Peptides against a protein of PDB entry 6RGO. Designs and how they scored, part 103

Target 1, 392 residues: chain A of PDB entry 6RGO
Amino acid sequence: MALKLLGFNQDATCFSVISSNKGVTIYNCDPFGKCFELEKSTSNDEELDFLVEMLFSTSLIAVVDKTIGASKRKKLKIVNTKRKATICELTFPHEIMDVIMNRKIICVVLKSDQIFVYDISCMKLLRTIDVRGEKLKSTSKFRNSEAVGDIGVRVSLSTDNNSILCYSSYSKSDKENAPLNDIVVFDALKCIQINVLPAVHQSNIVCIACSPDGMLMATASEKGTIIRVFKTIDTENDEPILVNEFRRGSRPSRISEMKFNHDNTLLACVGESDTIHIFALPVTTTEADANEDDTLQQSSHSLSSSINGLQYISKGLANRFGKIIVSKIPTQSQQRHVAYIKIPENAKYRIGFPKDTTNTIHICGEDGNYLVYSIPRNEVGPCTLVKSNTFD

## One batch from the design tools (peptide)

Design b1_p29_2_s1 (made by RFdiffusion4, then SolubleMPNN; from b1_p29_2, 14 letters changed)
Fold by OpenDDE base, seed 5:
Structure b1_p29_2_s1 (fold): chain B 392 residues (1-392), chain A 29 residues (1-29)
Amino acid sequence: as target 1 above (392 residues)
Amino acid sequence: ETPVNNATEEQLKLYQEELKKALEELEKL
């Protein structure tokens, strides 16, 4: 049977899958087991497609049936899994492409490049963000429905109550085919734009991850060779702060998902490659009390390569075309992974970081494997498998 | 076009009650 991975919840306590014969299944990670199943409403051997967003480990999920018919693809259902009941239904003007939520808000991304922001407590619409809105005054040419491949608005939301929303936007270039290579940082509670990061890649952004606290954001383009990490709120001289630039690989490969761990010390990425990469972030040591003198000279080779704060030298060559040239970190200064996991080629995997164990990563595959790995702290190398389970 | 909420007042009340319970479960963890 073909499995399709939907992903982990916000705290990696559960993951969701589509089974071709069963419909949507949710698994608990610890203790491992099936906790919910949404039965297939139709006996047809049609390929099932769903969006499922979980509200952590609660009985509440957001569901979109994408399998059949334009009407269902426009409907968001809030389902209580304990009651097996739809408790809310919203109908949108366009197909739903993504749904993300936290304890405060739910965001709905449409094929029209609109983001609808709701207060989750009452399902009140707080804001409609039109990502095309400034350009669409001229060419009402919907990108031909066929060529709407994987290029759409990407979103990520902080899992905390600050509710920092990061989304991809179109560059202000007069080109008809402007790439989705700008990032907007948005306070989803106050409905205020906080920051704009222009031209963070040369091509469309295909993956975004917000940190749990909303203070960091990771981005990857269609090339997937370089991952950039930015501060979301802070700016230096009105320019975006580039914290890290990581090299995933030399060969182009799509990144499907990225995640920060809960303390912002690690960034993981997964995609079409045989390898999950884990990168170390510089710990911002708060200057807490460096008082006590204990001189234990253990020569820990601190792999603290002092990442000199690479000023995002936007050489604003204010040439007439408004092209912000992202300064590339020299290839020699690009950090590699500190840890990795080998996965089967052609198996789609998803990743999650558990809240309570910052050196542990959860992964699940369309091969039916749920795996828990320990991440090495003091050495560059493979992660150690701690737990393995299978699912159908 | 604005999104249409198809929920009745009773369904919206039930949603608020179910969400409140779910959030209270998350504050205890």
Scores: peptide ipSAE 0.278, ipTM 0.854, DockQ to the pose 0.853
Fold by OpenDDE base, seed 2:
Structure b1_p29_2_s1 (fold): chain B 392 residues (1-392), chain A 29 residues (1-29)
Amino acid sequence: as target 1 above (392 residues)
Amino acid sequence: ETPVNNATEEQLKLYQEELKKALEELEKL
C-alpha cells in the first residue's frame, strides 16, 4: 500500500501515517499498535494528503485535508479521536501549509506567509504574524507563488509551556528575491519578538528545530550540508550566539526533519540521504560542579582520517561570516560524538525522541518500518537496533 | 481577511471541557 508519513508527536509516544486505502492512522509506539483510524470519506482515487498534528498522546488532534482539488485546504479541524467528532473548525483566508502545537499554543502557517498564533484552551487568536509585512512596503508584486514550489515560511515550537516559536523570515534586501534566511524567535504566550538572527544561511532555510525547552534552535538551508545551532533567547553584546556548527556531508541533500532530544544533548537529522545523523551537543557545565578533580587521561589515540565527509572546521574560517560573535566555544575540542542510522535509499523517514530515554531514538519509514535504536554516547559509530515493528 | 471560527458557543464550551480532560490525562502520565 502507499504510505505517507505525517510524523511523531511531541514526545514520540505516537506517530501518524496516511494509508491510501484507510485514510489517517495513528500508531502507539509502546505497546506498538493502532490507536486511531480516520476512515477515507471520499471514494475518489485522488492521492490523499493531510496535515495531522497530535496533542501528545491525547484524544485531540488538529487535521487539515490537503488533498488536491479539496476546498478543505483552508479548514483546520480539531477532532476528538475517542468520539470520532470534530469539536472545533476554523476557516482561513489562504491554504494551510503547516500546523504545530503544544499544551498552550497552536500555530497555523498559511501559504500567504502568515502565522496565526492561538491559545489552545479557548481557540482565541493571540497574534497574526505577517512574515511578508516588513517587505510589502516596497514590492507590491506578489510573485505568482506557483513557481515558488517548496519554499515557504518554516516554523518550530518548543514542546514545553514556555512556547518559544522559531520561524524563518525574509532578509532585509532591496532585491525582489530576498531569501528566507533570517530567523525570528518569538514568545508565543506573551506575543513578543525576543530575538532576530540575521542571515543564518546564504540560501533559504528549509528546516528548523526548536529544543523542547526552547533554549536552542537548529537550522538547515536548501544545501543541507551545514546545520547551525543557536541559542534562542541569550545574546552576547546583542549579537546571536552560535553554539554549534555540524557538517552532515559534502554532497547537497535536503534535510526534511531535525529534532533535539529532551535534555538537549543530541540533535538528529533526516532527509533525502540514506543516513540519519545524530550529533552530540556539548553539555554546558554550569560552573557549580567544577570541583571534582577527575583526571581523565589524555589517551591521544590518532583515530585515522578515513571518515572523509566530516571536516571539523578548524579555527581559521570563523572570520568570513560577519560578526556572529561565536562566544569562545571553550577550545576544549570535546570530541563531538556522532552516531548514525542507515536507512533504505529513497525511503522517507521521520524521527522522534522519547522523553524517558535520552539515548533512544524512534524512527518510522514509508516502507512500513517502525524502529527503535539505541544511541552510543561514548563513541562514534552506528546506532544499535533494539525493537522493530511493521505497519500497513 | 480574518479567520472565521465556525464553532458555536456550545461547541466552544464542549471543546474547553474536552481539552481540560485531555490535559488532566497528560498530568497523570
Scores: peptide ipSAE 0.280, ipTM 0.856, DockQ to the pose 0.850
Fold by OpenDDE base, seed 3:
Structure b1_p29_2_s1 (fold): chain B 392 residues (1-392), chain A 29 residues (1-29)
Amino acid sequence: as target 1 above (392 residues)
Amino acid sequence: ETPVNNATEEQLKLYQEELKKALEELEKL
């Protein structure tokens, strides 16, 4: 049967899939098993497409029926899975491209490059973010979204209560075809823009991950060769906002998903390649008090490659936040993966980090495999398979 | 254009009650 993966929930306790015959199915990871099924409402042999965003392991999900020909592509449904009932329905002016949530916020991304931010507790609209801005409304013909592939606004939301929203934005170029290569960092609760990262890649950003605490973000472009990790907030110490640059590979390959683990020590990426890559992040040791206790020489090879090369060219270009991120990171400072998982070619996979085990990763494939891997701590190498299950 | 909430006041109340229960389930886990 053709499976289509939707992804893991925020804490990797559940994952969702589309089965051509069954509709949407949600699986629990431990104990492994089917926990919810949304039956196919249509007898037609149409390729099913859905967005499903889970509210962690709760009975609440956000659902969008994206099936071709469906007028429902503009409708967000909040469904109680225990009652099998729609408890809220929102209709948007444009097709829904993405839905993300945490305990406080729902963000809805439209094909119009708009982000609608809601208070989950009452479904009150807090903010509409127009990523194109007011100036482009007059002259931008709708990008014929048919000819320019899956290039749209990308979003990621922190899974904590701080509700840090990272989204891709258009660069300030006078060119009609400005790339989506800026990042905006937004406090979704306060409805305040907290940062803007200009030109973080040369091409459109196609993947964004926010850390669970919202303190870090990762970005990848259409090339998918370089992953950049940034602080979301400027620290008082004038520390470089770009904290890591990772090399996934030399060949272009689309990254479909990235995830941080719950302690911000690991970043995983998956996409069109036969390999899930896992990168170690330098632990920012806050110099807390050097009280005498036991030198557990965790040889964290802090490859503190001194990223000396980000000269803030302070002077010239009056972007509203003044800092041009000139990515003259020497190619020598590009870290490789610390761990990897081989996956079947042409199988789409999704990734999730469980909350309780920082060195464990959950993966699921359109091949019907749910796999749990242990990540090596001290050695660069393959992850070890710990558990496997199959689903249909 | 603003999104249209098609929920009745009763549906919004039911939503708030169901959400409250779901959040209370998350606080117990």
Scores: peptide ipSAE 0.288, ipTM 0.858, DockQ to the pose 0.837
Fold by OpenDDE base, seed 4:
Order: C-alpha cells, then sequence, then structure tokens
Structure b1_p29_2_s1 (fold): chain B 392 residues (1-392), chain A 29 residues (1-29)
C-alpha cells in the first residue's frame, strides 16, 4: 500500500499517515496502535494528500484536504477525533501549504507567502504576516507548483507557551528572484518581531526547526550540507548569535525535517539521504553559583573539552556589488554528527523526540516502520534500535 | 482578503468547550 507520512505531533506521542486505501490514520506511539482514522470520502483512485497537525495527544486536529483537484485545499478544518466531527472550518484566499500549532497558537501558511496567526482558544486572527511584503506583490507569478520541492515560506513554532515563531523571508535584494534566505523570529502571542537573521544561507532555506523553548533555531538550505544553529532572541552587538555549524555531508542532499530534543542537547535531521544525523549541541553550562561546599567527590574527569566556542561572528559583509558574502565560517569549526541511523534509500522518514526521554528518538517511514532508537551519549556511532512496530 | 470563519455560533461555542477540555487535559500532563 502507498503510505505518505504526515509526521509526529509536538511531543512524539503520536504520528499521522495517509494510506491510499484508508485515508488519514493517527497512531499512538506507546502503547503502539491506531487512535483515529479519517475514512476516504471518495472511491476515486486519486492520490490522497492531506495536512494534519495534532494538538499534542488531544482529540483535536487541524486537517486540510490537499488532494489534487480538490476544492478543499483552501479550507482548514478543526476536527474532534473522538466525535469524528468538524468543530471549526476556516476558508483562506489561497492554498494552505502548512499548519503548525501549540497550546496557544495556530499558524496557517499559504501559497501566497502569507502566515495567518490565530489564538487557538477562540480562533481569533491575531496577525497576518505578508512575507513577500508590498513591493513584491506586483511581479510574483505564482511559482508553478509542479516542481518537486516547492520553494515556499518555511515555519517552525516553539512547543511551549512562549510561542516563538521562526519563518523564512525574502532577502532585501531588488532582484525579482530574491532567495528565501533570511529568518524572522516572531513572538506569536504578542505579535512582535523579535529578531531578523539576514542571509543565514546563500540559497533558499528549505528547513527550519525551533527548539521547544523557542531559544534556539536550526536552519538548512537547498544544499543540505550545512546546518546552522542560532539563538532566536539573544543578539551580540545587534548581530545574530551563531551557536553551531554542523556538517551533514559533503554531497548535496535535501533535508526535509529537523527537530531539537526537549532539553536542547540534540538536533536531528532527516531527508533524501540514507542517514538520519544527530548532532550534540553544546550544553551552555549555566554557571550555577559554585557555592564552595568542599565535598571532594572524585568526579571522574569526563573530558568536557571546553570547546572554546569561537563565536565566529559571521559578519555578512555585503560586498561592493550587493552580494551578501556569508563569511566562510572556518571549516575547522564544523562539527560532525555524534550519532546516526541508517534508513532505506529513497524511503521518506519523519522524526520525533519524546518529552520524557531526551536520549530517545522516534522515527517512522513510508515503508510502514515505526522505530524507537536509543542515542549514544558517550560514543560517536550508530543509534541502537530499542523498539519496532509496523503499520499499514 | 481576510479568511472567512464559516463556523456557526453553535459550532464556535462547541469548539470553545471542546478546546477548553483538551487544554485542561494538557495541563494535567
Amino acid sequence: as target 1 above (392 residues)
Amino acid sequence: ETPVNNATEEQLKLYQEELKKALEELEKL
């Protein structure tokens, strides 16, 4: 059966899939099993496409029918899964490209490069963000949707109540073909722009992940060779703080998803490659006040190599020709993966980090595998398979 | 163009009641 993965919920307690024969199915991760099924309304052999965003493990989901030829690609439905009932319906002026939510906010991304921010509690529109701005409205031919991997606005939302929204924006180039290589950090509750990270990559950003607390953001371009991690809110001398630069690989490969674990110690990435990469983030040791209590416990010297984080302030020097030179961060500061998972070639996988187990990753594949891996902390190497289930 | 909310007053009330219950479930976890 052809499966299409929709992904994990915010805490990796559930995942959603499209089955060509059944429609949308939601699985619980533990205990593993079907929680909900949205039956296919049409007997037609049309390739089903849906967006499904879960509100954690609750009975509330946001659903968009994206099936080709469907007049419903502009409609967001809020569905109660226990009642199998639509409880809210919103119609947008353009096709819905993405939907993300947390306990406070729902964001709807349109093909028009607009982001609609709602208060989830009452479905009140808080803000419309126009990422193209007023100047680009005149020349923007709708990108022909047929290109595999449509370059559009990417978004990520913190899973906490602070509701930090990170989104890709067009660079301030007077060129009609400005790349989506800027990031805006936005407080979705207060409706305030917090930060702007200019030209974080040389090409369009295709993947963004916000940390659960909204303090970190990871970005990847179309090349998918380098992942950059930034602070979202904090700045140094009004410049963006680059925390990490990770090398996924030497060959270009699209990254489809990235996620932080719950404590911001790990970043995972998945995409078109045969490998899920997991990177360790530097634990910012908050200098807990060393109250001098002298207890001589022989802390085994774990060589915490204090990687003096050479804050390579990538001064994006706009050269004399308006080319943003992303300063080459010295390749010496590029960290490799600390752990990996091998996946089948050409299999689409999605990733999730459970809240309660920071050293565990959930993955699911369009091959019908749901897998739980343990992440090694003391050694660089493969993750260990802990649990496996199959779904149809 | 602004999005149109097609919810009836009854659907909006039901939504608020169901969402309130769902959020109260999430605060207990």
Scores: peptide ipSAE 0.309, ipTM 0.866, DockQ to the pose 0.836

Design b1_p29_2_s2 (made by RFdiffusion4, then SolubleMPNN; from b1_p29_2, 14 letters changed)
Fold by OpenDDE base, seed 1:
Structure b1_p29_2_s2 (fold): chain B 392 residues (1-392), chain A 29 residues (1-29)
Amino acid sequence: as target 1 above (392 residues)
Amino acid sequence: EEPKNNASKEELEEYEKLLKEAQEELEKR
C-alpha cells in the first residue's frame, strides 16, 4: 500500500500517516499501536493528501484535506478523535500549505505567503503575517509557474508556552526574484517581531526547526549541505549569533525535516538522503554558574592530539553578507559528536524526539517501519536499534 | 478576504471545554 508520512507530534508520543486504503491513521509509539483512524470520505482512486497536526497525545487534531478540489484545501478542521467529530471549521482565502501547533497557538501557512496565528483556546485570530509585505502587493503576478510549487514560506514553532515562531521571509533586495533566505523570529502570543536574521543562506530556506524552548533555531537551504544553528532572541552588537554550523554532506540533497531534542543537546535532520544525521550541540551554559571562582589550577597537559577535524569554517561567506558573529565557541566543545541512522534509499522518513529519553530518537518511514534508536553521546558512530514495529 | 469561522457558539464552547480537558490530561503526565 502507498503510505505518506505526516510526521510525529510535538513530543514524539504519536505519529500520523496516510494510508491509501484507510485514510489518516494515528499510531501511538509506546505501547505501539493504532489509536485513531479518519476514514477516507471518497471512493475515488485519487492520491490522498492531508495535513494533520496533533496536539501532543490529546484527542485534538487539526486536519486539512488536500486531496479533493480547491475548496477543501482551504478548510482547516479541528477534530475530536474520541468523538470522531469536527468541532471547528475555518475557511481560508488560499490553499493551506502547513499547520503547526502547541498548547497555546495554531499557525496556518497559506500559499499566499500569509501566516495566520490563532489562540488555540478559542480559535481567535491573533495576527495575520503577510510575508510578502506591502511593497510586493503591487507585483501581484502570482508566479503561475507550476515549478514554484516547492518554494514557499517555512515555519517552525516552539513546543513550550513561550510560542516562539520562526519563519522564512523574503530578502529586502529590490530584485523581483528575492529569495526566502531571511528568518523572522516572532512571539506568537504577544504578536511581536523579536528578531530578524538576514540572508542566513544564499538560496531559499526549505527547512526550519525551532528548539522546544524557542531559544535556538536550525536552518537549511535548497542545497541541504550546511545546517546553521542560531540563537533566536539573543544578538551580539545587533548581529545574529551563529551557535553552530554543521555539514550534512558534500552532495546537494533536500532536507525535509529537522528537530531538536528536548534539552537542546541534539539536532537531527532527515531528507532525500539515505542517512539521518544527528549532531551534538554544545550545552549553552547559562552565565549564572560562572561565579564559582574555584581556582583548581589542574595543569592539564597539552596533549595536542591534532584531531584534524576539518573545521570548514567557510571564512569566505563572512565578507559579503553581514558579519554573522560566530560567537567564540569555546575550543573545548570542538568534539562535535555526530551520530547517524542508515535508511532505505528513496524512503521518506520522519523524525521525533521523545521528552523523557533525550538519548533516543523515534523514526518512521513510508516503508511502514517505526524504529526507536539509541544515540551514542560520547562517540561518533551509528545509532543502535532498540525497538522496531511495522504499520500499514 | 478574512478566514471565516464556520463553528457555532455551541461548537466553540464544546471546543474550549474539550481543549481544557486535553490540557488537564497533559498536566497529569
Scores: peptide ipSAE 0.126, ipTM 0.753, DockQ to the pose 0.840; fails the geometry check
Fold by OpenDDE base, seed 2:
Structure b1_p29_2_s2 (fold): chain B 392 residues (1-392), chain A 29 residues (1-29)
Amino acid sequence: as target 1 above (392 residues)
Amino acid sequence: EEPKNNASKEELEEYEKLLKEAQEELEKR
């Protein structure tokens, strides 16, 4: 059967798939099994497309029928999975491109580059963000919406109650083709813009991940060669703080998803490549535990030259990106390990980090594999397969 | 134009109840 992955929920306890024959299926990760099924409403051989966002492991899901030709692409349904009933229906002026949620907020992204922010508790509209409206003050010409292909506003929301929303915005360049290469950081509860990170890439941003606590954000452009990690809220002299820069590879390849683990120690990325990459983030040593004198011997193991992709930021690259204050990562920061998982070249995979085990990653594929991997802590290398299940 | 909420007042009261049940499910895990 043709499977299409919708992804993991916020804590990687469940994942959602579209099955061509059945419609939407939600699987529980542990114990592994089908926990919900939404039957296909139409007998037509139309390629099914859905947005499904689950509120963690609860009975609440947001559903959008995105099937081609469907008039329903403008409708958000809130569904109770236990009752199999629609409990709320919202109709938007434009096609829904994305839906994200946490315990407090639902964000709905439209094809019009608008973000609607709702209080989940009562489905009250808190704010409409018009990402184009900020650009329109500079450029009178609406480019016809038809010619903007797969490039739209990207969003990520913190999974905590702070509800930090990161979204891509258009640069202030007078060019009719201003890229979506700015990031806005927004408090979705207070409806306040907290920060603006200008020109974080040279090309459009195609992937964003917010950390669970909303303190970090990862970005990738259309090139997908460089991943940047910034602080979301903190600034130094009113300038953005670049915490990390990772090189995934030398060849351009689209990144489809990125995720932080629960404690912000790992960043995973997946996309069109045969490899899931897992990057180690520097542990912010809180000053308190500096007392244990553990003389970890400098084992001078020659990292063999074969992983040509890890260019450490040599001191000289700070000059090419303007006033981005690269925080002086103390030279004593622990060696950043990289882990990886090999996947089939043509299989789309999704990733999730469980809350309870910060060194474990869940992955699922359109090949019908659900896989659990252990991440090596102290070495660069492959992840170890711990559990495997299949689904159809 | 604001998105039209097609939910009745009764459907919204049922939604708030069901959301509270879902939140209580989150606190028990």
Scores: peptide ipSAE 0.176, ipTM 0.787, DockQ to the pose 0.768
Fold by OpenDDE base, seed 3:
Structure b1_p29_2_s2 (fold): chain B 392 residues (1-392), chain A 29 residues (1-29)
Amino acid sequence: as target 1 above (392 residues)
Amino acid sequence: EEPKNNASKEELEEYEKLLKEAQEELEKR
């Protein structure tokens, strides 16, 4: 049977898949098993496509039927899984490209490069963000987005109540083909733009991850060779907004998903490569009181690659306020993975970090494998397989 | 074992009620 992965929920307690024969199935991770199924409504041998976003381990899911020829690609359904009932149905002017949620907010991304921000509690529209409309004020030509292939607005939302939304935006370049290489940071609760990070890559951004607390974001371009990690908020201390630059590889490869763990110590990435890469983030020790005594030798291998050598070379890409965010970081400051998982070639995998175990990663494959790995702490190397299950 | 639901029954019933009311308001518009 052909499986298509939809991904993990926010805390990696569940994952969703499309089975060509059954429709959408949601699996619980522990104990492993089916917890919900949406039966295929159509007898046609059409390739099923769905968006499914689950609100943690609740009875609430958002569903979009994206099947080709389906008149439903513009409809968001909110479904109660216990009642097997549609609670709410919203129809949008354009095809839905993505849906993300947390306990407070639902964001709906359209093919029109619009983001609709809703209060989840009442489905009230809080904001419509027109990512093109910011460009149109500078450049009169609507290029029909139909010609811009698989390149659309990418979004990520913090999983906590801070509800920080990071999205890709068009650069202010006078070129008719301005890349989606800016990042906007948006407080979805207050409906305020916090920050704009201009030209964080040379090409379109294809993957974004927000940290659970919304304090960090990771970005990858179409090249997928470099991952950049940024602070979402400008700190008063003139600290660089760019906190990390990771090298996934030398060969171009699309990154499909990135995730932070729940304490912002790890960033994982997966995509078209045979390897899931896990990077260690420097723990920003807030100077909490160093009470002397417990010399637990946390061998903080301070990979203090002193990014002190980011000379503000005055010729870099200026932010909206003229600050240079991305200089050419010397290749010497590019950190490699701390850990990795080998996956089958041509198998699509999704990743999730469980809340309770910061050194554990959940992965699932279109090959029907659900795998739990332990991440090594003290050495650079492969992750250890702890648990495996199969699904159909 | 049924998968643990992180939402209380009361929170889900209230949310369903609110969303149903909102949907019925949208259909009347």
Scores: peptide ipSAE 0.132, ipTM 0.690, DockQ to the pose 0.053
Fold by OpenDDE base, seed 4:
Structure b1_p29_2_s2 (fold): chain B 392 residues (1-392), chain A 29 residues (1-29)
Amino acid sequence: as target 1 above (392 residues)
Amino acid sequence: EEPKNNASKEELEEYEKLLKEAQEELEKR
């Protein structure tokens, strides 16, 4: 059967899939099993497409039927899984492209490059962010939406109550074809812009991940060769702080998903390549008081490469041809993965980090595999398979 | 234009109740 992966929930306790014949199924990770099924309402042999976002391990899900020809692509349904009932329905002016949530906020991304921010507690609209409208105010001509293909606004939301929203925005370049290569950091609760990271890549941003606490953000472009990690809120001399630059590979390959673990020590990425990459983040040693004494010399080679804060001098020297010269961080500062998982080349995978086990990753594939891996602590190498389950 | 909320008052009261119950379940974990 053709499976389509929807992904893990915020804490990787559940994942969602589309089965071509059944509709949407949600699985628990532990104990492994079906927890919810949304039956296919149509007997048509049409390719099913859905958005499903689950509120952690609760009975609340957001659902969008994106099936082609369906008049439902503009409707967000909030469903109680225990009652199998729609408890809220919102109709948008445009097709829904993405839905993300935490305990406080639902964000709905439209094909119009609008982000609707809701208070989850009452489904009250807090803010409409018009990413195109902001571009128009900055003298840049409207991109005709037709020429952009699969390039739209990307979003990520912190899983904590601070509700830090990171989204891609159009650069202020006078080019008709300005890329979606800026990042805006937004407080979704206060409805204020906190920070703007200009031109973080040379091409459109296709993947964003916010850390669970909202303090870090990872970005990848259409090239998917370099991942950049920034501080979200903190700035140095009004300039964005680049914490890490990771090299995924030398060949272009689309990154579909990135996630931080719950303690911000790991960043995982997955996409069209045969490899899930896991990167170690430098532990910001808070200078905890160096007082107490003596014992055991277990040689944890902490590669404390003190990467001195490379001020990403966003001196976008617009050369005479309006190329934003992103200052090339020396290729010598690019870190490789510390761990990896090999996956089938043609299988789409999704990733999740469980809360309680910072060195464990959950993955699921369109091949019907749910896999739990242990991440090596003290060595660079493959992850170890700990648990496997299959689903249809 | 603001998106139309098609939920009845009763559905919203039920939603708020069920969300509160779900949030209280999450805070206990």
Scores: peptide ipSAE 0.118, ipTM 0.749, DockQ to the pose 0.790

